# Ledger of designs, part 26: peptides against a protein of PDB entry 4LZF

Target 1, 155 residues: chain A of PDB entry 4LZF
Amino acid sequence: GGRLVVFPNGTRKELSADGQTVKVMFFNGDVKHTMPDQRVIYYYAEAQTTHITYPDGMEVLQFPNNQTEKHFPDGRKEITFPDQTVKTLHPDGREESVLTDGTIIQLNPDGSKVIQFNTGQREIHTADFKRREYPDGTVKTVYSDGRQETQYPTG

## One batch from the design tools (peptide)

Design b1_p21_1_s2 (made by RFdiffusion4, then SolubleMPNN; from b1_p21_1, 10 letters changed)
Fold by OpenDDE base, seed 1:
Structure b1_p21_1_s2 (fold): chain B 155 residues (1-155), chain A 21 residues (1-21)
Amino acid sequence: as target 1 above (155 residues)
Amino acid sequence: SLAEEQAAFAAAHPETEVIDY
């Protein structure tokens, strides 16, 4: 049968009959649950946050505000915000946010920013200019010196 | 330790971010 161990400080340890599941209930309300598949589910009572660690190095955090974070073994992080925006942080320093309307915002390691709008328009931000590309082929550029250029589609 | 795990968690996981563009 299962075993319950009660420690003097109030911490409790439950072992399944097969020994594959271990649940530690700490005196402060934290819970550490080791599963048969070697996942470790840690619940932080004060933060009301669940942290799952996988044997391959994957980590998943679930916050009380409905934010979810995934930490991949390759160093990539994926954050799902409460508004359902998904932000991916890449190991090379690139960040990509996908909004619920399909807009994609990319922050590049060189400091440039690219916004791909759901309308098919694209905006590029660099140290030297902001450029708007339109689906019809029109390109408008505003340079850092205040100069503006418009390139019209070739007819 | 439990205290180290709690401290590391608090330090590594900031508040919800709002994207401005």
Scores: peptide ipSAE 0.022, ipTM 0.509, DockQ to the pose 0.020
Fold by OpenDDE base, seed 2:
Structure b1_p21_1_s2 (fold): chain B 155 residues (1-155), chain A 21 residues (1-21)
Amino acid sequence: as target 1 above (155 residues)
Amino acid sequence: SLAEEQAAFAAAHPETEVIDY
């Protein structure tokens, strides 16, 4: 059968009959689950936050506001915001945000920014210019000095 | 983590009650 262990401080430990599941209920309300798949689930009662660790080094944080963070073994992080926007932080310093409308915002380590709009338009921001590319092939560039250029698809 | 520290603390304390089911 299963086993319940009670500690002097009020912490309780539940062991499954097969020994593959362990639940520790700490005196402060925190909970630790060790699962048969070797994932460990921490619940912090005060913060109402869940922290899951996987054998491969993956970590998942779940916050009370419904934000979820995934920490990949390669150092990549993926944040799902409450509004379902997904932000990916790459180990090289690149950041990508995917909005619910399908817009993609890329921040590059060099400080450049690329916005891929759901309309098919693309905007590129660099230190030297802002460029808007249209689906028809028109390209409008505004340089940092205020100069503007328009390239037409037939030109 | 705090949970790991608490787990280590709990493991270092004697059992006061054991219920087998």
Scores: peptide ipSAE 0.046, ipTM 0.715, DockQ to the pose 0.360
Fold by OpenDDE base, seed 5:
Structure b1_p21_1_s2 (fold): chain B 155 residues (1-155), chain A 21 residues (1-21)
Amino acid sequence: as target 1 above (155 residues)
Amino acid sequence: SLAEEQAAFAAAHPETEVIDY
């Protein structure tokens, strides 16, 4: 069967019969699970936060407000906010947010911004212009010098 | 991490009871 080890401080360690699962219940209420797949699940009782570490270096944080963060081995981070917006932070400095309405916001390392609206419109912001692309193929550009240009779809 | 600190603390203490179940 399984084994329970009790320590003088009140910490308890449970070992599965196969030895593949280890659960440590610390005296402060924290819990550490070592799983057969070698993932380690930390629960911080005071913060009510779960932190999962994987052998490949992947990490997952789950906060009590329902925010979830995934830290990928390549340095990418994916944050799911309580409102269910998903933000991805790329190692190159690019940031992408997907809103619940389907809008996608991209911040590029060069400082440009692209918004893909749920309506099918796209807006591009650069140092030199703002451009709005419409589903019908119309493109409106406002340049930094105040010049405006409208390109109509070829009918 | 706090978990690592807790684990180190636990490991530094002797077992008082072992229950097989």
Scores: peptide ipSAE 0.043, ipTM 0.699, DockQ to the pose 0.368
Fold by OpenDDE base, seed 3:
Structure b1_p21_1_s2 (fold): chain B 155 residues (1-155), chain A 21 residues (1-21)
Amino acid sequence: as target 1 above (155 residues)
Amino acid sequence: SLAEEQAAFAAAHPETEVIDY
């Protein structure tokens, strides 16, 4: 059968009969589960936050506002916001946001920005210009000096 | 960030040392 250990400070430890699952209930209301797959699930009672750590180094945070954060072993972070926007922060400093309508916003380490609209249009922002690319092949560029250029598709 | 605060709390949790069994 399972084993219950009660410590002098009020902490309780439950061991499964097979010894593969350990549940620790801390005096402050926090709960720690060690699972057979070696993941550790920690629940912070005051913050109502769940923190899962995996043996490969991945971490998952679940917040009471329905935000989820994934921390990958390679240093990448993926944030799912309450509105279901997914933001990925890459180790190189690139950020990518995927909106619920399918729009993708990329922020590059050099400060440039690329927006891929769900309509198939793309907008590129650099220090030197803003450029709009259309599905028909038309490209409109506004340079920082105020000059404008339009390139038409050659058919 | 909230995530950083939670990570710091987990690292500083005084009762984690009690489970050295």
Scores: peptide ipSAE 0.033, ipTM 0.626, DockQ to the pose 0.049; fails the geometry check

Design b1_p21_1_s3 (made by RFdiffusion4, then SolubleMPNN; from b1_p21_1, 9 letters changed)
Fold by OpenDDE base, seed 5:
Order: C-alpha cells, then structure tokens, then sequence
Structure b1_p21_1_s3 (fold): chain B 155 residues (1-155), chain A 21 residues (1-21)
C-alpha cells in the first residue's frame, strides 16, 4: 500500500506503494510530484504556475494565463502565448514567431527580418533593403538609398 | 527552495503521522 506522512507544519508526503511516485503537499499549498520517469512537477500555489523538470534538462513552465514555456537542454526556448502564438528563441540568437493566422516572423542574428505572410507574400528586411516577394513571382525592392526595383516574373 | 526547506525541517522534526493505505 501507499504511505502518507504528515509533518507538524502541515506538509504531507504521499508515497506510492512501489515508491516510484512521491507527492509532497507543502503547508503553503505548493505541490511537488516526483514521477517514475524522474520528471519533477512542481506547482507553485501562489503563482498558480506549474514547473516541470525532466532528467535530460528540459523544463516546462505553465502559467495561469495559459502561457507555456519550454526550455530545451540546448538552450532553445519555445513560448506559446495565450493567443497561441508560438515564439522560438534559438541559441544562435534567431527568433521565430508563428502566428495563429499562419504568418511566420523570423528575426535573424544579423538583424535581418523575414515575414512569411499567410497570403504567400514574403517580406525581407535587411540593413540595405526591404524586399517584397509576391506569389506571382513579382519582387519589389526598396533600397536604403531610396532606389526601387521591380522584378517581374516574365522577365 | 521550499523543498529544500522542508527537507531540512523533516530532518529536524519528527513525523506527526504515518498512514499506510
């Protein structure tokens, strides 16, 4: 059978019969679950936040506003915002946001920005130009010096 | 952490109850 341990301060510890699951219910309302797979689920009662740590170094944060953050062992972070936008922060400094409408925004370490619109249009921002690519193959470029170029798909 | 604090507490204080179920 399982075991419940009660401490004078009100903290409770539940142990499964196999000893593989441990649940600590702290006097402040926090809860710590140690699972058979060695993941640790910590619930912060005041913040209403869940923090899961995995043996491989993965961490998952779940906030009361429905935001979720994944912290990967390689240093990558993935944030799912309440509006369901997903932002990925890469270790190299690249950031990518995927909006619910399908728009993808990429921020590159060199400072360039690429927007892939849900319409199939793409916009590229660099220090030297802004370029708009259209689904029909038309490309419009506005250079930093004010020069404009339009490339048509028919040449 | 609170877990660490509780571990220290548990080391210093006896259990109140142990219930086997």
Amino acid sequence: as target 1 above (155 residues)
Amino acid sequence: SLAEQQAAYAAAHPETEVIDY
Scores: peptide ipSAE 0.175, ipTM 0.817, DockQ to the pose 0.366
Fold by OpenDDE base, seed 4:
Parts: sequence; C-alpha cells; structure tokens
Structure b1_p21_1_s3 (fold): chain B 155 residues (1-155), chain A 21 residues (1-21)
Amino acid sequence: as target 1 above (155 residues)
Amino acid sequence: SLAEQQAAYAAAHPETEVIDY
C-alpha cells in the first residue's frame, strides 16, 4: 500500500501505506524522513551529516567524524566529540566537559574553572589563584602574586 | 531549504511516475 512518487528533477517521494512515514530522496542525494513520531530526519549527502528535528524543538546533529550535537529546547547544547568527551554548554554561559576517564571540567561564566579529577582531586582556577584540593583534605593554593598556601585537614 | 524548493517545484511540475506497491 505504499506509494512512490517520482519527479522530473529526479527527486523521489516514498509514502508509507498509513501515510505516517514520508521519505523524500532529493536529486542531490539528500534524504528527508518524516516519521510517525513527527521527528524529521534530514540527511545531507555531501556533508554526510544527519540532522534530526523533534517536535519539542530538540535537534540532533550527527557528523561523519562521529561528533554528535544535541540542541535542547532550553538552549542547552550537548556535544559528544569523537573521543567521547561530552561537553555541555548551558544558557547561562557555563560549560561542562566530561572526559571518558571521569574528569569533569567546568568553565563558569565568571571565568573561573573547576576540574574534578577522577582521583577525587579538585582544582579551582580563578583570576586570583589556583587551588588544588586533595581527597585527604589538604588544600594547596597558589595565588597570582606567587604566594603559596597549604591548608591541612587538621588545621 | 531544499525541501521547500522541492515543494515549490512539485507544485509547478507534473509527477513523472506514481507507483503504488
């Protein structure tokens, strides 16, 4: 019960029997799928990139280098890099990267940076200092003026 | 978009083939 429509320019349209799935194969090799769930899957043939648009405004981009980008309706973006690092860009300007080893890197809107290492160590970068926090409670601070401070857990 | 262009094209040009299967 499906239907294939062919246009003079070479574009083809396939309709499912229920009409819920539409596949357009463009003359340039691009493909557009409209799915029963109302998501639209567009494949760019030249770029070999897939772009999925969801009814709620979610967008997913899949690149040939295995990078994936998710654009959330709230303005958040999530990028999965080829190395499987996941970077989240928040609408407030905060950026968070999660490495495959479990390290988390946070860039804050104020310019500060926080690294949560998989070892439990934490490093904080501000305009004024770099601070390393150790699992034992030791805290080492290097100030921008070159001063160093070590705080001990029992201090 | 190419889809929009194709829609305009389809409105202006006859279908070459329609195959029911």
Scores: peptide ipSAE 0.181, ipTM 0.821, DockQ to the pose 0.360
Fold by OpenDDE base, seed 2:
Parts: structure tokens; sequence; C-alpha cells
Structure b1_p21_1_s3 (fold): chain B 155 residues (1-155), chain A 21 residues (1-21)
């Protein structure tokens, strides 16, 4: 059968009969689960945060406010906010946010920003200008010096 | 880590109780 080990400091260790599941309940309320699939689940009682580590190097953090963070082995991070917005941080410094309405916001390492609206409009922000592209082919540009240009789809 | 600390503790201290079920 399974085994429960109790230590003098109050920490408890539970082993499954097959030895493939280990649960450590620390004296401070923290919990560590080692699972048959070799994932390790840490629960930090004070922070009420769960930290899962996978054999491939993937890490998942679950916070008490329902925010979830995935840390990929390649250095990419994916944050799911409580409102279900998903933000991806790439190793090259690029950031992408996908809103629940389908809007995509891209922040580039050079500081430029691109917003793809769910309406099909796109807005590009650079140091030199802000540009709005419309589905009909109209393009409006406002330059940093205040100059404005409009390009119409008919030429 | 707390896990590492507990491992060191467990190596230095006897188990209080062992329950087989």
Amino acid sequence: as target 1 above (155 residues)
Amino acid sequence: SLAEQQAAYAAAHPETEVIDY
C-alpha cells in the first residue's frame, strides 16, 4: 500500500503504492507533488501560487487572481490575464497581446507598435509617424511634425 | 529551496511516524 512518513518538524511525505506519486506537505503549508509523468507541482501556501515544472523545461505559474504564466524552454513567456488577454513575450524582445475581441497588439524591439483591430483596420506607430490603414485601402498618416497625408484606394 | 532544506533535515533527523496503508 501507500506510505505516510511524518517528520519531527511536522512535514509529511505521502508515497503511492507504486512509488510513482510523491506528495510532500511541508510544515509551513507548502505542498510538493511529484507525478508519474515527472512533472513537479509546487504549491506555495502563503502566496497561494502553483508552480508546475515539466521534464522538457516548461514551467507554468498559476496565481490566485487566475493569471497564468507559461515559461517555455526557448525563453518565450505567455501570460494569460484574468480577463483572458494573452500576452506573449518573445526572446528577441517582441511582445504580442491578443485581446478577447480579436485585436492584436504587437510591440517591436525598436519601439514600434502595430495594432490589428478586429474591424480590419491596422494602426502602425513609429518614432516618425502614426499610420492608420483601412479595409477599403485608405491610408492616413500623421507625422511627428504634424504633417498629415491621406492615400486613397483609387490613387 | 524548502524541498532541499527538508531533504537535508530528513537526512539528519529520524522519522517520527511511518504509516503504511
Scores: peptide ipSAE 0.165, ipTM 0.813, DockQ to the pose 0.358
Fold by OpenDDE base, seed 1:
Structure b1_p21_1_s3 (fold): chain B 155 residues (1-155), chain A 21 residues (1-21)
Amino acid sequence: as target 1 above (155 residues)
Amino acid sequence: SLAEQQAAYAAAHPETEVIDY
């Protein structure tokens, strides 16, 4: 059978019969749960935050505001915000945000920004210009010097 | 960590109760 151990400080330790599951309930309300699949679940009572660590190095954080963060072994981080926007931070410094409407925002290491709208329009921001590309092939560019250019699809 | 602290505590203090079920 399982075993419950109670300590004088109020901490409790539950052991499954097979020994594969260990749950420590600390006196402060924190919980450490070691699962058969070797994932470790930490619950921090004060922060109401759950932190899951996997044997491959994956980490998952769950916050009380419904934000979730995934830390991948390759250094990539994925944040799901309460509004369900998903932001990915890549090891090379690139950041991508996917909005619920399908809009994709990319921040590049060179400082450029690309917005791919769900309408098929694309906006490119660089140090030198802002450019809007339309599905019909029209391209509007506003340069940093104030010059504007429109390129039409028919040439 | 609190887990490490508890391990140290458990080594220094007797268990209050052990329940087998």
Scores: peptide ipSAE 0.169, ipTM 0.816, DockQ to the pose 0.368

Design b1_p21_1_s4 (made by RFdiffusion4, then SolubleMPNN; from b1_p21_1, 13 letters changed)
Fold by OpenDDE base, seed 1:
Structure b1_p21_1_s4 (fold): chain B 155 residues (1-155), chain A 21 residues (1-21)
Amino acid sequence: as target 1 above (155 residues)
Amino acid sequence: SLEEEQRRYAAEHPETEVIDY
């Protein structure tokens, strides 16, 4: 059978019969649940946030607004926003957002930005220019000095 | 942490009840 331990301050500790599952219910409402697979589930009552830690170093945060954050062992972070936009933060500083309409926004460590539209158009922002690429091969560039160029597709 | 605090508390205070089931 399992075991329940109750402390004077109101904290409770539940132990499974095999000792593989441990649930601590703290007096403040926080909960720590250690599972047989060695994942640890923390629930912070005041913040209403769940934090899952896996043995491989993976971490998952679930916030009360339905935002979810995944922290990968390689340092990558993946944020799923309530609107289902997924933002990935890479260890090298690169950020990528995938919108629900299929648009992809990339922020590069050098400060450049690339938007891949769901229409097939692509927009590139650098310190020197903004460039729009069209599916037909047309490319329009506006340089920081105000100069503009249009490149037409070759047949 | 709260867990560390509870660990210290448990070392200094006996459990109120232990139920085996």
Scores: peptide ipSAE 0.187, ipTM 0.829, DockQ to the pose 0.348
Fold by OpenDDE base, seed 2:
Structure b1_p21_1_s4 (fold): chain B 155 residues (1-155), chain A 21 residues (1-21)
Amino acid sequence: as target 1 above (155 residues)
Amino acid sequence: SLEEEQRRYAAEHPETEVIDY
């Protein structure tokens, strides 16, 4: 059978019969749960935040506002916002946001920005220009000096 | 950490109750 241990300070420890599941309920309301797959689930009572750590170094944070963060062993971070936008932060400094409508926003380390709209249009922002690419092949560029250029699709 | 504190506490204080189920 399982075992429950109670300490004078109010901390409780539950052990499964096989010893593979350990749940510590701390006196402050925090909970640490060690699972058979060796993942550790820590609940911070005051912050109402869950922190899951995996043996491979993966970490998952779940916040009370429904935000979720995944911290990958390679340094990549993936944030799912309450509105279900997913933002990925890459180790090289690149950031990518995927909106619920399928729009993708990429921020590059050099400061350039690329927006892939769900309509098939693409917008590219650099230090020198803003460029809009249309599904029909038309490309409109507005340069930083105010000059504009339109390239039409070849017929 | 709180876990380390509890571990130290447990080493210095007896368990209040142990329930086998």
Scores: peptide ipSAE 0.186, ipTM 0.829, DockQ to the pose 0.346
Fold by OpenDDE base, seed 4:
Structure b1_p21_1_s4 (fold): chain B 155 residues (1-155), chain A 21 residues (1-21)
Amino acid sequence: as target 1 above (155 residues)
Amino acid sequence: SLEEEQRRYAAEHPETEVIDY
């Protein structure tokens, strides 16, 4: 018992029998789909972009270049780039990028940077130094003044 | 919004066709 309504301007509206699903196909090609789970899927025809709004406030944007952006209710944003790199922007200003090779890059609000390599090595960048931590526990530090220090696992 | 425009349009223009299925 669904219903299709057609307007003179070309806009069409489909209603499910239970009224829980509404699909509006606008004359410009845009589509608004209200789902039983209360999510709203809006497709922008010109931009070829899909915008999903969830009842909890989450939003998902899907772009034609295969980029996806998730906006979480807590203010966190997650961007999946076309190359499948995932970047998370935290409300505190911290940014984390997960590369396809498993490398994790963290940008901290204080300006420090941490790279967790897929090899298990970690590199820390601060205003004062760059530090490389190795899986064996060796730590190599290059300070901004050019001084270098190696810390061994044995102390 | 386009939805608002369509709502206004629908108020001023009759439906062309209604199909129940």
Scores: peptide ipSAE 0.192, ipTM 0.836, DockQ to the pose 0.373
Fold by OpenDDE base, seed 3:
Parts: C-alpha cells; structure tokens; sequence
Structure b1_p21_1_s4 (fold): chain B 155 residues (1-155), chain A 21 residues (1-21)
C-alpha cells in the first residue's frame, strides 16, 4: 500500500509501497519526483521547465520552447535548439555545431574554424588564411595579405 | 530553497491527513 501525506499549506507527498518512488507536489505547483533508478525529476511550474539529475552527475534541462540541454559529468554540454541544431561545448573550449542539413561547424580554442559542408567541401579559417578543399582534391588558399594559391590534384 | 522551507514547515506543523492505500 502506498501513502499520501497532506500538509496544511497544500503540499502533498506520495510514497510508493516499496518506498522507492517519492513524489512531492508543492503548494506552488512545483513537483519533485525521486525514481527507483535514483534520478530526480524537478518540474518548475512557473518556468514550465523540467530538470532531471542522474546519480552519475548527468543533468538534463527541458525548456517549454523545445530546447534541451545536457550537462555531462565530464563538463561537456550539448544543446539541442528548437530548430534541431545540435551544439556541443567541450571542456577544452572547442565548440561543434551540427546543422540539420549535415553541415558541421567547428570552432577551435586557437581561434581557427573548420566548416565541413554537406557537399563534401571543407573550409578552414586561420589567422593567416582561408582554405577551401574540394572533393576532387583541388585546394584554394587565400592568405591574409591577399595572395592566392591553387593546388590541383595532379600536381 | 522551496524544499528546505517545506522541510522546516513540516517539522513545525502536523500533517492534515495521512491516507494509506
């Protein structure tokens, strides 16, 4: 048999028969749900936001606009935006965005940028140059001083 | 936090009802 406890201020606490599930419904509409797998689900009524914490340190935030944020124990963060773009923030400062069309944008800690296009072309940005690599092996480089170089696959 | 406030409240105020089912 489960148990329901009701407090004068309107807060309610539900306990499962085995004691493995605890649900607290606060008077303001917030909910805290402790599950048998030791995950804790917080629902903030005013913000309409769900915050899940896992015993390994993983955290998941779900926002009403369909944005989801995952906070990994190693410090990595993964943000899924409403448009389904996925951005990963690494502890070393590297950032990677994967667009819905398959384009990948990488920002490196040294300030360099790499774009992997869905066409197979790749673009590299550094302080000194921009370089475009084509699937056929052609490479075009534009240097910061305005010089241009083209390298062809055959030499 | 709200949880801490509720814990303090529960220590000072008895439950209104306990239902076993």
Amino acid sequence: as target 1 above (155 residues)
Amino acid sequence: SLEEEQRRYAAEHPETEVIDY
Scores: peptide ipSAE 0.190, ipTM 0.833, DockQ to the pose 0.329

Design b1_p21_2 (made by RFdiffusion4)
Fold by OpenDDE base, seed 3:
Structure b1_p21_2 (fold): chain B 155 residues (1-155), chain A 21 residues (1-21)
Amino acid sequence: as target 1 above (155 residues)
Amino acid sequence: SAAEARAALAAAAAAAAAAAA
């Protein structure tokens, strides 16, 4: 059968009969489950946060505000915000946010920014200019020197 | 912030790990 160990500090350790599942209930209310698949599920009672670690190095954090963070073995991070915006942080420093309306915001390591609107418009921000591209082929550019240019589509 | 939450979690995990050892 399973075993229960009760420590003098109030921590309790439950072992399954097969020894593959271990549940530790800490004196502070934290709970640690080690599963047969080698997942470790840690619940932080004070923070009401769940932290799952996988044997491949994947980590998942679930916060009480409904934010979820995934830490991939390749160094990529994916954050799902309470508003359901998904932000991906790449190891190269690139950041991408997908909004609920389908708008995509890209932040590049060079400091440039690209917004792909759900309307098909695109906005590009660089050190030298801000540019708006329209679906009809019109391009409006505002340069850092204050110059403005409009390029009309070739008919 | 998420970072502050993680810092609190790390501190709690360290305390809990000491209790399990």
Scores: peptide ipSAE 0.034, ipTM 0.698, DockQ to the pose 0.049; fails the geometry check
Fold by OpenDDE base, seed 1:
Structure b1_p21_2 (fold): chain B 155 residues (1-155), chain A 21 residues (1-21)
Amino acid sequence: as target 1 above (155 residues)
Amino acid sequence: SAAEARAALAAAAAAAAAAAA
């Protein structure tokens, strides 16, 4: 059978009969679950935050505002905001945001920015220019020196 | 249990910092 240990401070520890599940209920209301799949689930009662750690080094944070953060073993972070925007932070410093309308915003380590609109238009920002690409193949460039160029599609 | 509680508090502090970021 399972075991229940009650500590003098009010902390409780429940062990399953097979020993594969351990639940610690701390005196402050925090809860720690160790699961058969070796994930560890921490619930912080005061912060109302859930923190899951996986044996491969993956971590998942769930905040009371409905934000979720995933910390991947490769150093990548993925944040799902309450509005369901997903932001990915890459180890190289690149950031990508996917909006609910399908717009993708990329911030590159060199300081350049790319916006892929849900309309199929693309906007590129660099130190030297801003460029708008249209689905028909038209490209409009405004250079930092004030020059403007329009390239028309072939066909 | 005391060691587990300390670990939980440390993890809670990290989570709180992440929430504030």
Scores: peptide ipSAE 0.029, ipTM 0.674, DockQ to the pose 0.031
Fold by OpenDDE base, seed 5:
Structure b1_p21_2 (fold): chain B 155 residues (1-155), chain A 21 residues (1-21)
Amino acid sequence: as target 1 above (155 residues)
Amino acid sequence: SAAEARAALAAAAAAAAAAAA
């Protein structure tokens, strides 16, 4: 059968009959579950936050404000905000945000920014210019010196 | 912020781990 261990500090440890599931209820209200798949689910009572660690090194954080963070073994992080915006932080320093309307915002390690609008327009920001690309092939560039250029579609 | 929440979480985890040891 299962076992219950009660420690002098008030911590309780429940073991399943098969020994594959362990639940520790700490005296501070925290709860730790070790699962048969070797994932560890830790609930922080004060922060009301769930932290899941996987044997491959993946981690998932679930915050009380409905934010979720995934930390991948390769160093990538994915944050789902309460508004359902998804931000990905890549190991190379690139950041991508996908908004609920389908707009994609990319921040590149070189400091450039690309916005892909749901309208099919794209805006590129660099140190030297801001460029707007239109679906018809028109490209408008505003350079840092104030010069403006419009490239019209050929055809 | 997510960073503040992480810091608080890490502190709580460390405290709980120390209490379990």
Scores: peptide ipSAE 0.032, ipTM 0.693, DockQ to the pose 0.045
Fold by OpenDDE base, seed 2:
Structure b1_p21_2 (fold): chain B 155 residues (1-155), chain A 21 residues (1-21)
Amino acid sequence: as target 1 above (155 residues)
Amino acid sequence: SAAEARAALAAAAAAAAAAAA
Protein backbone atom coordinates (compact mmCIF):
# COMPACT_ATOMS: atom_id res chain seq x y z
CA GLY B 1 0.00 0.00 0.00
CA GLY B 2 0.83 3.69 0.18
CA ARG B 3 3.13 5.20 2.79
CA LEU B 4 2.81 8.19 5.11
CA VAL B 5 5.92 9.84 6.53
CA VAL B 6 5.54 12.43 9.29
CA PHE B 7 8.57 14.65 9.85
CA PRO B 8 9.51 16.28 13.20
CA ASN B 9 8.70 19.77 11.81
CA GLY B 10 5.07 18.73 11.08
CA THR B 11 5.55 18.18 7.33
CA ARG B 12 3.74 15.09 6.02
CA LYS B 13 4.64 13.06 2.91
CA GLU B 14 2.20 10.64 1.29
CA LEU B 15 3.47 8.18 -1.32
CA SER B 16 1.21 6.10 -3.55
CA ALA B 17 1.68 2.32 -3.58
CA ASP B 18 3.47 2.53 -6.97
CA GLY B 19 5.58 5.52 -5.81
CA GLN B 20 4.46 7.57 -8.85
CA THR B 21 2.36 10.08 -6.88
CA VAL B 22 3.82 12.05 -4.00
CA LYS B 23 1.92 14.54 -1.84
CA VAL B 24 3.86 16.75 0.56
CA MET B 25 1.88 18.79 3.06
CA PHE B 26 4.30 21.34 4.51
CA PHE B 27 4.11 22.69 8.06
CA ASN B 28 3.14 26.14 6.68
CA GLY B 29 0.05 24.76 4.88
CA ASP B 30 1.66 24.58 1.43
CA VAL B 31 1.03 21.44 -0.64
CA LYS B 32 3.25 19.85 -3.31
CA HIS B 33 1.96 17.12 -5.63
CA THR B 34 4.34 15.21 -7.89
CA MET B 35 2.35 13.37 -10.56
CA PRO B 36 3.18 10.28 -12.69
CA ASP B 37 3.52 12.52 -15.78
CA GLN B 38 6.22 14.54 -13.90
CA ARG B 39 3.99 17.59 -13.37
CA VAL B 40 4.60 19.31 -10.07
CA ILE B 41 1.65 21.13 -8.52
CA TYR B 42 2.46 23.63 -5.78
CA TYR B 43 -0.25 25.20 -3.66
CA TYR B 44 0.92 28.23 -1.66
CA ALA B 45 -1.47 28.48 1.27
CA GLU B 46 -0.74 32.10 2.27
CA ALA B 47 -1.05 33.38 -1.32
CA GLN B 48 -3.83 30.87 -2.20
CA THR B 49 -1.95 30.40 -5.49
CA THR B 50 -1.49 27.21 -7.53
CA HIS B 51 1.73 26.79 -9.53
CA ILE B 52 2.04 23.90 -11.99
CA THR B 53 5.40 23.07 -13.55
CA TYR B 54 5.67 20.72 -16.52
CA PRO B 55 8.73 18.69 -17.60
CA ASP B 56 8.91 20.63 -20.92
CA GLY B 57 9.40 23.91 -18.99
CA MET B 58 5.76 25.10 -19.18
CA GLU B 59 4.50 26.83 -16.04
CA VAL B 60 0.90 27.67 -15.08
CA LEU B 61 -0.02 30.07 -12.27
CA GLN B 62 -3.57 30.29 -10.92
CA PHE B 63 -4.26 33.25 -8.63
CA PRO B 64 -7.12 33.66 -6.11
CA ASN B 65 -8.59 36.56 -8.16
CA ASN B 66 -9.23 34.10 -11.03
CA GLN B 67 -6.24 35.31 -13.08
CA THR B 68 -4.28 32.57 -14.89
CA GLU B 69 -0.77 32.92 -16.32
CA LYS B 70 0.96 30.49 -18.69
CA HIS B 71 4.73 30.75 -19.11
CA PHE B 72 5.80 28.90 -22.26
CA PRO B 73 9.28 27.37 -22.79
CA ASP B 74 9.88 29.75 -25.75
CA GLY B 75 9.54 32.78 -23.40
CA ARG B 76 5.96 33.63 -24.41
CA LYS B 77 3.49 34.48 -21.63
CA GLU B 78 -0.30 34.25 -21.79
CA ILE B 79 -2.39 36.03 -19.14
CA THR B 80 -6.11 35.35 -18.75
CA PHE B 81 -7.51 38.19 -16.65
CA PRO B 82 -10.52 37.86 -14.30
CA ASP B 83 -12.68 39.58 -16.98
CA GLN B 84 -11.56 36.84 -19.45
CA THR B 85 -9.39 39.20 -21.54
CA VAL B 86 -6.42 37.21 -22.85
CA LYS B 87 -3.07 39.00 -23.17
CA THR B 88 -0.12 37.37 -24.94
CA LEU B 89 3.43 38.69 -24.46
CA HIS B 90 5.76 37.49 -27.22
CA PRO B 91 9.57 37.12 -26.92
CA ASP B 92 10.06 39.72 -29.70
CA GLY B 93 8.26 42.35 -27.56
CA ARG B 94 4.90 42.13 -29.38
CA GLU B 95 1.81 42.18 -27.17
CA GLU B 96 -1.68 41.00 -28.17
CA SER B 97 -4.91 41.41 -26.19
CA VAL B 98 -8.11 39.59 -27.13
CA LEU B 99 -11.18 41.15 -25.51
CA THR B 100 -14.37 39.23 -24.70
CA ASP B 101 -16.20 40.99 -27.57
CA GLY B 102 -13.62 39.65 -30.07
CA THR B 103 -11.65 42.92 -30.42
CA ILE B 104 -7.92 42.31 -30.88
CA ILE B 105 -5.33 44.90 -29.79
CA GLN B 106 -1.76 44.47 -31.02
CA LEU B 107 1.22 46.46 -29.72
CA ASN B 108 4.27 46.08 -31.96
CA PRO B 109 7.98 46.42 -31.01
CA ASP B 110 8.29 49.47 -33.31
CA GLY B 111 5.67 51.29 -31.17
CA SER B 112 2.82 50.86 -33.68
CA LYS B 113 -0.62 49.74 -32.51
CA VAL B 114 -3.31 47.83 -34.42
CA ILE B 115 -6.90 47.43 -33.26
CA GLN B 116 -9.07 44.89 -35.06
CA PHE B 117 -12.64 45.70 -34.01
CA ASN B 118 -15.39 43.08 -33.89
CA THR B 119 -17.28 45.24 -36.46
CA GLY B 120 -14.60 44.49 -39.08
CA GLN B 121 -13.06 47.97 -38.79
CA ARG B 122 -9.32 48.21 -38.18
CA GLU B 123 -7.34 51.11 -36.71
CA ILE B 124 -3.58 51.46 -37.19
CA HIS B 125 -1.48 53.85 -35.11
CA THR B 126 2.09 54.75 -36.10
CA ALA B 127 4.46 57.63 -35.38
CA ASP B 128 3.39 59.20 -38.69
CA PHE B 129 -0.38 58.55 -38.87
CA LYS B 130 -3.62 57.12 -37.54
CA ARG B 131 -5.52 55.03 -40.12
CA ARG B 132 -9.06 53.66 -40.01
CA GLU B 133 -10.02 50.86 -42.40
CA TYR B 134 -13.73 50.18 -42.93
CA PRO B 135 -15.42 46.92 -44.05
CA ASP B 136 -16.59 48.56 -47.31
CA GLY B 137 -12.94 49.22 -48.30
CA THR B 138 -12.84 52.91 -47.32
CA VAL B 139 -9.59 53.95 -45.67
CA LYS B 140 -9.17 57.23 -43.75
CA THR B 141 -5.72 58.43 -42.73
CA VAL B 142 -4.83 61.35 -40.46
CA TYR B 143 -1.13 62.18 -40.66
CA SER B 144 0.92 63.72 -37.82
CA ASP B 145 1.20 66.99 -39.80
CA GLY B 146 -2.63 67.29 -39.83
CA ARG B 147 -3.08 66.20 -43.47
CA GLN B 148 -6.06 63.89 -44.08
CA GLU B 149 -6.50 61.34 -46.86
CA THR B 150 -9.52 59.24 -47.83
CA GLN B 151 -9.18 56.23 -50.12
CA TYR B 152 -12.51 55.08 -51.54
CA PRO B 153 -13.36 51.45 -52.33
CA THR B 154 -12.93 50.19 -55.89
CA GLY B 155 -15.53 47.99 -57.71
CA SER A 1 13.14 17.05 3.23
CA ALA A 2 14.40 20.33 4.71
CA ALA A 3 15.60 21.18 1.19
CA GLU A 4 12.06 20.71 -0.21
CA ALA A 5 10.63 23.02 2.48
CA ARG A 6 13.25 25.68 1.67
CA ALA A 7 12.51 25.34 -2.05
CA ALA A 8 8.77 25.73 -1.38
CA LEU A 9 9.35 28.87 0.70
CA ALA A 10 11.62 30.32 -2.00
CA ALA A 11 9.05 29.43 -4.69
CA ALA A 12 6.30 31.07 -2.60
CA ALA A 13 8.33 34.28 -2.50
CA ALA A 14 8.80 34.10 -6.29
CA ALA A 15 5.05 33.52 -6.83
CA ALA A 16 4.25 36.51 -4.59
CA ALA A 17 6.61 38.62 -6.71
CA ALA A 18 4.90 37.36 -9.90
CA ALA A 19 1.46 38.19 -8.45
CA ALA A 20 2.66 41.74 -7.72
CA ALA A 21 3.92 42.19 -11.33
Scores: peptide ipSAE 0.029, ipTM 0.678, DockQ to the pose 0.032

